# Peptides against a protein of PDB entry 6PSE: the designs that were tried, part 93

Target 1, 78 residues: chain A of PDB entry 6PSE
Amino acid sequence: PSEEEEYARLVMEAQPEWLRAEVKRLSHELAETTREKIQAAEYGLAVLEEKHQLKLQFEELEVDYEAIRSEMEQLKEA

## One batch from the design tools (peptide; made by RFdiffusion4, then SolubleMPNN)

Design b2_p21_4_s3 (from b2_p21_4, 11 letters changed)
Fold by OpenDDE base, seed 3:
Structure b2_p21_4_s3 (fold): chain B 78 residues (1-78), chain C 78 residues (1-78), chain A 21 residues (1-21)
Amino acid sequence: as target 1 above (78 residues)
Amino acid sequence: as target 1 above (78 residues)
Amino acid sequence: MPSDEEIKAFFQGILDEEAAR
């Protein structure tokens, strides 16, 4: 039998005391996993914002670079 | 009583059939939440990698920009 | 790969779900 099938059998044959303990365990794990998921989302949003700001700075620098490049080209050709 | 206290009482007074159903419900929610957490982590990592690449490109452009700026300054002053 | 907007929406969705609890 698979671990899942064995677990299912355990749940079916378990006494109420074990079942209550299992509910508690699962509730705790769910709470922890939920917290971790939320933290991951918060961090992800922060990184996205940082990347966005960096992209804006990069695009601004590209514009400035092309301006100077063009000016320099003109000076060299004159 | 808080919702948590009410839930705790429900679990304590519940019949085995309800408890087994609750174990199943919690297991399902845990699985879903875990999947979402993993997905969040994967997305976060991808964004971090993209930001890192962008940062490298930005730094390279800064170097190039300063080089041209300096050269242009020299040309203008000569 | 999902767009940044899609990723943002995904993360925001997680936070919105939490706020709704």
Scores: peptide ipSAE 0.656, ipTM 0.876, DockQ to the pose 0.980
Fold by OpenDDE base, seed 2:
Structure b2_p21_4_s3 (fold): chain B 78 residues (1-78), chain C 78 residues (1-78), chain A 21 residues (1-21)
Amino acid sequence: as target 1 above (78 residues)
Amino acid sequence: as target 1 above (78 residues)
Amino acid sequence: MPSDEEIKAFFQGILDEEAAR
C-alpha cells in the first residue's frame, strides 16, 4: 500500500484524541506554510521591481553609450 | 469569544466523522498551499538570477562607457 | 518560463488571497 493509503487508513481507524491532535498539527503547518508563501510573494514582487528599475537604468545607459560611441566614431573618421 | 476560541471548542466537541472530514480538508489545503509556496520560491529565484545577470551586464557597460567618456574628454581638452 | 507580468500576477494573487481572509 502507498503511504497515502496507509495514512487514509490511519485516519479512518483513529480515535478522537488522535484526530484532534492531527487537526491541531495540520492547522499549525498550514498557518506556517501560508506565512512562508506570503513572504515569498512579497520578496518576489520586490525583486521584480528592482529588476525593472535596473533595466530602465541599463537602457538609459545604452542610449548614452551609443551617443558617445557615435560621436567618437565621427571624430575618428574626420 | 474569538474565532480561534470558537474553533477550538468546535474541535473539542466534534464527532469523529467531523474530525476526519476536517483532517481531510486541512490536508488538502496544506498540499495546495505548499505547492504555491514552492512555485513562488522557484519564480523568485528565477527573477533573482535574471536580475543578477542584468546587473553584470550593466556593470560591464558602465566600464565601457567610462572608458569612452574619458577618451572623449581627453580629445576635447587637447 | 512565465513572463514577468505573469509572475507578478501570481505573486499579487497570493497577496490578494491573504487580504481577503
Scores: peptide ipSAE 0.655, ipTM 0.876, DockQ to the pose 0.980
Fold by OpenDDE base, seed 1:
Structure b2_p21_4_s3 (fold): chain B 78 residues (1-78), chain C 78 residues (1-78), chain A 21 residues (1-21)
Amino acid sequence: as target 1 above (78 residues)
Amino acid sequence: as target 1 above (78 residues)
Amino acid sequence: MPSDEEIKAFFQGILDEEAAR
C-alpha cells in the first residue's frame, strides 16, 4: 500500500488519544508552515522592490550614458 | 476563554469521528500551505537571480560610463 | 516564468490571506 493509504488506515483505526496527538502535531506543523509561507512572501516582495529600484537606477544611468555618448560623438565630428 | 483554550477543550472532549475529520482537515490545509510555501520560495529565488543579473549589467554600464566621462573631461581640458 | 506583476500578486495574496484571519 502507498504511504497515503497506510496513513489513512492508521487514522481510521487509531484510538482517541492518538488522534488528539495527531491533531496537535498537525496544528503545530500548520502554524509553522504558515509562518514560513508568510515570511517567504514578505521577503519576495522586498526583493521585487529592490529589483525595481535597481531597474530605475539602471535606466537613469542609460540616459546619462547616451547623453555623454552623443556629446562625445558630436565633438569628434566637429 | 481564549480561542486557543476553547479549541483545546473541543479537541479534548471530541468523539473519534470528529477527531478523524479534524485530522483530515488539518492534513489538507497543511498540504496546501506547504505547496504555497514552496512556490513562494521558487519565485523568490527567481527574482533574486534576475536582480543579480541586473546588478551585473548595471556595474558594466557604470564602467563604460566612467570611461566616456573621463575621456570627455580630457577633451574639454585640452 | 511568470511576470513580476504576477509574482507580486502571488506574494501579496499570501499576505492578504493572513490579514483576513
Scores: peptide ipSAE 0.655, ipTM 0.876, DockQ to the pose 0.977
Fold by OpenDDE base, seed 5:
Structure b2_p21_4_s3 (fold): chain B 78 residues (1-78), chain C 78 residues (1-78), chain A 21 residues (1-21)
Amino acid sequence: as target 1 above (78 residues)
Amino acid sequence: as target 1 above (78 residues)
Amino acid sequence: MPSDEEIKAFFQGILDEEAAR
């Protein structure tokens, strides 16, 4: 039997005290996992914004670089 | 009483059938939440890597830009 | 890999679900 099937059997055959303990355990794990999920989402959004700002800065620098490069190239060809 | 206290009372007074159903519900929610957390972590790592690569490219461009800027400045001052 | 917009939507969805609880 799979672990899932074995667990299902445990739940079916369990006494109320075990079931209450399992509800408490699962509730705790769910709360923790939910918190971690939310934190991951908040962090992910922050990193996305940082990447976006960096991309804009990079594009601005590219424009400035090409302007100077072009000017320099023209001077060298003169 | 808080929602948490009310829920605790429900768990304490519940019949085995309700408790088994609650274990099943919580197990399902935990599995889903865990999947979402993992997915969030994977996406976050991917974005971080992309940001890192972009940062490296930006720094390389800054070096090249400063080199040309300095050369141009020297030529203008001559 | 999904686009940044899709990833953003995914993260925002998580936060929206929390706010709705």
Scores: peptide ipSAE 0.655, ipTM 0.876, DockQ to the pose 0.977

Design b2_p21_4_s4 (from b2_p21_4, 8 letters changed)
Fold by OpenDDE base, seed 5:
Structure b2_p21_4_s4 (fold): chain B 78 residues (1-78), chain C 78 residues (1-78), chain A 21 residues (1-21)
Amino acid sequence: as target 1 above (78 residues)
Amino acid sequence: as target 1 above (78 residues)
Amino acid sequence: MPSDEEIRAFFEGILEEEKAR
């Protein structure tokens, strides 16, 4: 039998005391996992914003670079 | 009483049938939440990697820009 | 790989779900 099948059997045959303890355990794990999920989402959004800002800075630098490059090239050709 | 206290009382007074159903519900929600947490972590890592690559490209461009800027400044001072 | 927009939507979905709880 799979672990899932064994667990299902355990739940089916369990006494109320074990079931209450399992509800408590699962509730705790769910709360922690939910917190971690939310934190991951918040962090992910922050990184996305940082990447976006970096992209904008990169594009600005590209414009400035091309301006100087063009001027330099004109000076070399003259 | 808080919702947490009310829920705790419900669990304490619940019959085995309700408790088994609650274990099943919580197990399902935990599995789903865990999947989402993992997915969030994977996405976050991907964005971090992209940001890192962009950072490297930006730094390379900064080096090139400063080189041309310096050369241009020398030409203007001469 | 998913787009930034898809990733954003995913993260925002998680946060909106939390607000609805």
Scores: peptide ipSAE 0.645, ipTM 0.876, DockQ to the pose 0.972
Fold by OpenDDE base, seed 2:
Structure b2_p21_4_s4 (fold): chain B 78 residues (1-78), chain C 78 residues (1-78), chain A 21 residues (1-21)
Amino acid sequence: as target 1 above (78 residues)
Amino acid sequence: as target 1 above (78 residues)
Amino acid sequence: MPSDEEIRAFFEGILEEEKAR
């Protein structure tokens, strides 16, 4: 039998005391996992914003670089 | 009473059939929340990697820009 | 690989679910 099937049997055959303990365990794990999920989402959004700002800076530098490159090329050709 | 206290009382007074249903509900929610947490972490790592690569490109462009800027400044001063 | 917009929507979805709880 699969672990899932074995667990299902355990739940079906369990006494109320075990079931209450399992509800408590699962509730705790769910709360922790939910907190971690939220934290991951917050961090992800922060990194996205940082990447976006970096991209804007990069594009600005590219414009400045091309301006100087073009001027330099014109001077060298003269 | 707080919602948490009311829920705790419900669990303590619940029949086995309700408890089994609650275990099933919580197990399902935990599985879904865990999947979302993992996916959030994976996306966060991907964005971090992209940001890192962009930063490397930016730093390389800064070096090239400063080289041309310096050369241009020298030519203008001469 | 999802786009940045898709990733953003995913993260924002998680946070909106939290606000609704």
Scores: peptide ipSAE 0.645, ipTM 0.875, DockQ to the pose 0.979
Fold by OpenDDE base, seed 4:
Structure b2_p21_4_s4 (fold): chain B 78 residues (1-78), chain C 78 residues (1-78), chain A 21 residues (1-21)
Amino acid sequence: as target 1 above (78 residues)
Amino acid sequence: as target 1 above (78 residues)
Amino acid sequence: MPSDEEIRAFFEGILEEEKAR
């Protein structure tokens, strides 16, 4: 039997005291996992913003670089 | 009373059938929330990697830019 | 790979769910 099937059997045969404890445990884990999920989302958005800012800076530098490259190319051809 | 206190009271007074159903519900929500948390972490890592690659490219471009700038400066001074 | 827009939407979706609580 799978662990899932074994757990299901345990729940079916469990006494109220165990079930109450399990509800408490699951509630706690759900709360923690939810908090972690939210934190991950917040962090992910922050990283996206950082990447976006970096991309803008990179694009600006590319423009400047191409300008100098073009100028230098013209000077070498003259 | 807070919703948390009310829920705690409900759990304390609940019949086994309700408790089993609640365990099932919480288990399902925990599984879904866990999946979402993991997905969020994976996406976050992907964005971090992209940002890192972009940073490397940016730094390489900075080096190239400074090299051309320096060369051009020397040419102008000659 | 998901686009930045898709990833953003995913994260924002999570945060909106929290806000709706």
Scores: peptide ipSAE 0.645, ipTM 0.876, DockQ to the pose 0.976
Fold by OpenDDE base, seed 3:
Structure b2_p21_4_s4 (fold): chain B 78 residues (1-78), chain C 78 residues (1-78), chain A 21 residues (1-21)
Amino acid sequence: as target 1 above (78 residues)
Amino acid sequence: as target 1 above (78 residues)
Amino acid sequence: MPSDEEIRAFFEGILEEEKAR
């Protein structure tokens, strides 16, 4: 039997005291996992914002670079 | 009483059939939440990698920009 | 590979789900 099938059998044959303990355990794990999921989402959004700001800075620098490059090219051709 | 206190009371007073159903519900929610957490971590890592690559490109452009800026400055001073 | 917009939506979805709890 798979672990899932064995667990299902355990739940089916369990006494109320074990079931209450399992509810408590699962509730705790769910709360922790939920918190971690939220933290991951918050962090991910922060990184996205940082990347966006960096992208804007990069694009600004590209414009400035092309301006100087073009000016330099014109001076060298003269 | 808080929702948490009410829930705790419900668990304590619940019949085995309700408890088994609650274990099943919580197990399902935990599995889904875990999957989402993992997905969030994977996406976060991907964004970090993209940001890192962009950072490298930005730094390379800064070097090139300073080189041409310096050359231009020297030409203008001559 | 998901777009930044898709990733943003995913993260925002997680946070909105939390607000609904």
Scores: peptide ipSAE 0.645, ipTM 0.875, DockQ to the pose 0.972

Design b2_p21_5_s1 (from b2_p21_5, 8 letters changed)
Fold by OpenDDE base, seed 3:
Formats: C-alpha cells, structure tokens, sequence
Structure b2_p21_5_s1 (fold): chain B 78 residues (1-78), chain C 78 residues (1-78), chain A 21 residues (1-21)
C-alpha cells in the first residue's frame, strides 16, 4: 500500500486521543507553513520595491547618457 | 471566550467522526498552504534574479557614462 | 553588503524550494 493509503487507514482506525494529537500536530504545521509563506511574500515585496527604485535610477542614467552621447556625436561631426 | 479557546473546547469534546473530518480538512489546508509557500519562494527568487541582472546592467551603464563624461570634459578643457 | 544580503535571501528561497522537493 502507498503511504497515503496507510495514513488513511491509520486515521480511520485511530482512537480519539491519537486524532486529537494529530489535529494539534497539523494545526502547528499549518501555522508554521503559513508563517514561512508570509515571510517569503514579505521578502519578495521588499525586493520588488528595491528593483523598482533601481529601475527608476537606471532610466534617469539612460537619459543623461543619451544626452552626453548626442552632444559628443555632434561635436565629432563638426 | 476567544475563538482559540472555543476551538480547543470543540476539539476536546468532539466525536471521532468530527476529529477524522478535521484531520482531513487540516491536511488539505496544509497541502494548499505548502503549494502557496513554494509559489511565493519561486516568485521571490525570480524577482531577486531580475534585480541582480538589472544591477549588473546599471553598473555597466555607469562605467560607460563615466567614460563619455570624462572624454567630454577633456574636450571642453582643450 | 548588498551582495551579502542578496545571497542570504537567495539561500533562504532555495532552501524552501529544496525542502519542498
């Protein structure tokens, strides 16, 4: 039998004390997994903001670069 | 009583049929939350990589900008 | 440094992914 089938049988044949303990275990694991998911989202959001700020700085530098490049090209053509 | 205290009482007083249903519910929620955690991690990693690549591009543009700026400054001083 | 922070975050996400495999 698969582990899933064995677990299903265990749940069906379990006493109330085991079932209560399993509810507690699963509740704890769910809480921890939820916390980790939230933490991952928080990090992702922070990086997104940093990336956005970097993109704005990059675009400003591109404008300045093109201005100087254009001026340099005009001077070389003269 | 708090929702937590009410839930704890429910678990203590519940029949085996309810407890088995609760194990199934929590197992399902844990599986879904785990999937969402993985998705959050994958997305966050992708954003980190994109930010890193953008940073490298920005640094390359800074080098090119300073080179042209320096050349322009030399031409203006001549 | 920014690079150190990047590596720490990358390791965090990679660990989560590895544990889920």
Amino acid sequence: as target 1 above (78 residues)
Amino acid sequence: as target 1 above (78 residues)
Amino acid sequence: SEEEKFKEMEEFFRRILEEAE
Scores: peptide ipSAE 0.425, ipTM 0.852, DockQ to the pose 0.788
Fold by OpenDDE base, seed 1:
Structure b2_p21_5_s1 (fold): chain B 78 residues (1-78), chain C 78 residues (1-78), chain A 21 residues (1-21)
Amino acid sequence: as target 1 above (78 residues)
Amino acid sequence: as target 1 above (78 residues)
Amino acid sequence: SEEEKFKEMEEFFRRILEEAE
């Protein structure tokens, strides 16, 4: 049987004391995992905003660069 | 009493059938939350890497831009 | 610095992923 099937059997045959302990354990793990998920989302959003701002700045600089590059190229080819 | 204290009391007074159902519920929520956490981490990491690469590209372009700008300025002032 | 922040966040995400493996 799979580990999941074995675990399910354990839960079905477990005494109340074990079940209470398992509820406590799972509640703790769920709380921790939830916090980590939230933190990951918060960081992700922050970086997305920073990346977006940087992208806009990059595109503006690229336009300015191409303008000067083109002017310089014209002068060198004359 | 807090919701946490009330929940703790419910767990302590619960019958095995309720406890088994609660273990099942919590296991399901933990699995889902874990999946979401992993997804958030993967997505966030991808954005971080993209931002980092963009930053390097931006800095390189700034150097190139200033080089051409300086050369152009020298020519115009001569 | 920005680089330090990047590394801190990168380590955080990598740790989460590593723990999930």
Scores: peptide ipSAE 0.428, ipTM 0.853, DockQ to the pose 0.808
Fold by OpenDDE base, seed 4:
Structure b2_p21_5_s1 (fold): chain B 78 residues (1-78), chain C 78 residues (1-78), chain A 21 residues (1-21)
Amino acid sequence: as target 1 above (78 residues)
Amino acid sequence: as target 1 above (78 residues)
Amino acid sequence: SEEEKFKEMEEFFRRILEEAE
């Protein structure tokens, strides 16, 4: 049987004491995983915003660079 | 009592049928939350890598820009 | 597009955070 099937069987055959312990375990793991999920989302969002701002700055710099480059090239051709 | 205390009491006083259902519920939520956590982490990592590459490109452009700017300024002063 | 990806990821992260509130 798959691990899932074996686990399901355990749950079905388990005594209340085991079930209570399992509820406690799962609740704890869920709380931890939820916290980690939130942290991952917060971090991801922050990095995403930072990347977006950086991209805007990069695009502005590209415009400025091309302007100066073009001006310089024109001066060299004169 | 707090919600946590009330929940703890429920678990302590619950019958096996409720406990089995709760294990199932928590297992499901844990699986979903875990999947979302992983996805958030993967997205965050991808954005971080993209941001890093963009930052390197930006820094290179800044160097090039300052070089041309400085050269242009020198030409204007001559 | 990059903008579409940005919005998609932003929405995803925001959804997670909103659900946690």
Scores: peptide ipSAE 0.453, ipTM 0.857, DockQ to the pose 0.860
Fold by OpenDDE base, seed 2:
Structure b2_p21_5_s1 (fold): chain B 78 residues (1-78), chain C 78 residues (1-78), chain A 21 residues (1-21)
Amino acid sequence: as target 1 above (78 residues)
Amino acid sequence: as target 1 above (78 residues)
Amino acid sequence: SEEEKFKEMEEFFRRILEEAE
């Protein structure tokens, strides 16, 4: 049997004391995992916004660079 | 009483059938929350790597831009 | 596109944060 099937059987056959302990365990893990999920989302969003701003700055610099490069090329050809 | 205290009392007084249902509910929520946490972490890491590469490219372009700008300025002053 | 991926990730992160509120 899979671990999941074995766990399901354990839950079905468990005494109330074990079940209460399992509810407590799962509640704790859920709370911690939820906190970690939120932190990951906050961090991800911050980095995403930083990357977006950097991309905009990069694209502006590319335009300025190509303008100067083109002007320089024209001067050299004249 | 707080909701947490009320929930704790409910768990203590609950019948086995309710406890088994609660274990199932919490297990499901934990699995979903864990999946979302992992996905958020993966996305965050990908964005970090992209931002890092973009930053390197931006810094290289800044160097090239300043070189051409300086050369252009020298030509205009001559 | 990269822009579409950006929006998808942004929406994903925002959804997580909104559900937590």
Scores: peptide ipSAE 0.454, ipTM 0.856, DockQ to the pose 0.867

Design b2_p21_5_s2 (from b2_p21_5, 11 letters changed)
Fold by OpenDDE base, seed 4:
Formats: C-alpha cells, sequence, structure tokens
Structure b2_p21_5_s2 (fold): chain B 78 residues (1-78), chain C 78 residues (1-78), chain A 21 residues (1-21)
C-alpha cells in the first residue's frame, strides 16, 4: 500500500481525538506554508524589480560604451 | 469571538464525519499551497541567478568602459 | 547591498526547496 493509502486508512479509522489533533496540525502547517508562499512571492517580485533596474543601467552603459567605442574607432581610422 | 475561536469551537464540537472531511480539505489545500510555494521558490531562484549573471556582465562592461574612457582621456590630453 | 539581498533571498528560496525535498 502507498503512503497515501495508509494515511487514508488511518484517517478513516481514527478516533475523534486524533482527528481533532490532525486538523490542528494541518491548519498550522497550512498557515505556515501560506505565509512562506506569500513571502516567496514578495521576494521574487523584489528581485524582479531589482533585476529590471539593473537591466536599465546596463543598457544605458552599453549605449555610452558604444558611443566611446565608435568615437575611438573613428579617431584611430583618421 | 474571533474567527479563530469560532473555528476552534467548531472543531471541538464536530462529529467524526466533519472532522474527516476537514482533514481531507486541509490536506488538499496544504498540498496545493506547498506546490505553489515550491514553484515560487524555484522561480525566485531562477530570477536571482539571472540577476546575478546580469550583474557580472554589468561589472565586466564597467571595466571595459573605464579602460576605453581612460585611453580616450590620455589621447585627448596628448 | 545587492550582494546582501542576493544572499538573503537565495538562502530563503533554497531553504524552501530543501525543506520540500
Amino acid sequence: as target 1 above (78 residues)
Amino acid sequence: as target 1 above (78 residues)
Amino acid sequence: SLEEKFAEYEAFFRRILEEAA
């Protein structure tokens, strides 16, 4: 039997006291997991924003670099 | 009474059939939330890595830019 | 700093993934 089947059997045969304890356990774990999920989403968004800002800075530097490179190339060709 | 207190009372007074249904519900929600949390973490990690690589590229470009800038400055001073 | 944030976020995400494994 799979662990899932064994757990299902346990739940089906369990006494009310065990079931109440299991509800409490699962509720707690769900609350914690939900909090972590939300926090992960928030962190992910923050990282995305930082990455976006960095990308903009990088693109700006690329433009400046190409400008100097082009100028230098022109000077060396003259 | 808070919703939490009301829920706690409901659990305490619930029949086994309700408790088993609640265990099933909570187990399902926990599984879904856990999956979503994992996905969020995986995505966040991927974005972090992309950001890190972008930062390295940016720093390399900064070095190259400063090198050309310095060379250009020297040429203009001569 | 960006490095500090990177380390913090990375540690958090890795912790989540490790706990789930």
Scores: peptide ipSAE 0.428, ipTM 0.852, DockQ to the pose 0.890
Fold by OpenDDE base, seed 1:
Structure b2_p21_5_s2 (fold): chain B 78 residues (1-78), chain C 78 residues (1-78), chain A 21 residues (1-21)
Amino acid sequence: as target 1 above (78 residues)
Amino acid sequence: as target 1 above (78 residues)
Amino acid sequence: SLEEKFAEYEAFFRRILEEAA
């Protein structure tokens, strides 16, 4: 049987004391996992915003760069 | 009592059938939350890598821009 | 700094992914 099937069997045959302990364990893991998920989302959002601002700055600089490059090229070709 | 204390009391007084159902519920929620956490981490990492690459490109462009700007300034002052 | 923040985030995300693997 799969680990999942074995676990399911364990749960079905378990005594109340084990079940209570398992509820406590799962509750703890769920709480921790939830906090980590939220934190990951918060960091991801922060980086996304920073990336977006950086992209805008980059695009502005590209425009300015191409303008000067073109002017320089024209001067050299004259 | 807090919701946590009330829940703890419920668990302590619960019958095996309820406890098994609660284990099943918590297991399901944990699995889902875990998948979401992983997805958040993957996405966040991708954004972080993109931002890093963009920053490097931006810095390179800044150097090139200042070089051309300086050259142009020198030509105009001559 | 931006570099320090990058390193912190990267470490966090990689840790989460590693632990979840």
Scores: peptide ipSAE 0.417, ipTM 0.851, DockQ to the pose 0.884
Fold by OpenDDE base, seed 2:
Structure b2_p21_5_s2 (fold): chain B 78 residues (1-78), chain C 78 residues (1-78), chain A 21 residues (1-21)
Amino acid sequence: as target 1 above (78 residues)
Amino acid sequence: as target 1 above (78 residues)
Amino acid sequence: SLEEKFAEYEAFFRRILEEAA
């Protein structure tokens, strides 16, 4: 049997005391996992914002670079 | 009483059928939350890598820009 | 710094993925 089938059987055959303990365990794991999920989302958003700012800076530098490059090209061709 | 206290009381007074249903509910929520956490981490890593690549490109452009800027400055001063 | 943040975020994300593996 699969782990899922074995677990399902365990739950069905368990005494109330075990079931209460399992509810407590699962509640704890859910709380921890939820906290980590939220933190991951927050970090992901922060990275996105940083990437966006960097992209804007890069685009500004590209404009400045092309301006100087073009001017330099004109000087070399004159 | 707090929601936590009320929930704890409910768990302690619940019948096995309710407890089994609660285990199932919590297991499902944990599985979904775990999946979402993993997905958030994967997306975070992807964006982080993109940001890193962009940073490298930006640094390369900075070098090229400073080279041209310096040359242009020299031409203007001559 | 960006480098420090990169390391922190990367470590966190990798930890999550490692724990899930």
Scores: peptide ipSAE 0.417, ipTM 0.851, DockQ to the pose 0.962
Fold by OpenDDE base, seed 3:
Structure b2_p21_5_s2 (fold): chain B 78 residues (1-78), chain C 78 residues (1-78), chain A 21 residues (1-21)
Amino acid sequence: as target 1 above (78 residues)
Amino acid sequence: as target 1 above (78 residues)
Amino acid sequence: SLEEKFAEYEAFFRRILEEAA
């Protein structure tokens, strides 16, 4: 039998005391997992914001670079 | 009473059928939340890698920009 | 610093994925 089938059998045959303990265990794990999920989302947003700011700076530098490159090219062609 | 206290009371007074249903519900929510946590982590890593690549490109452009700026400055001073 | 934050975020994400593997 699979672990899933064995677990299902345990749940079906369990006494109320075991079931209450299992509810408590699962509730705790769910709370911890939820906290970690939220933290991962917060970190992800922070990185996205940093990437966005970097992209804006990059685009500004590209504009300045192309301006100087164009001016330099004109001077060399004359 | 807080929602937590009320829930705790429900668990203590619940029949085995309710408890088994609650175990099933919590197991399902835990599985979903775990999947979402993993997905958030994968997305976070992807954004970090994108930011890293963008930073490298930015630094390369800065080098090129300073080279042209310096050359242009020399030409203007002569 | 930005570098320190990057390392912290990366470590956190990798830890989550390693625990799930």
Scores: peptide ipSAE 0.422, ipTM 0.850, DockQ to the pose 0.979

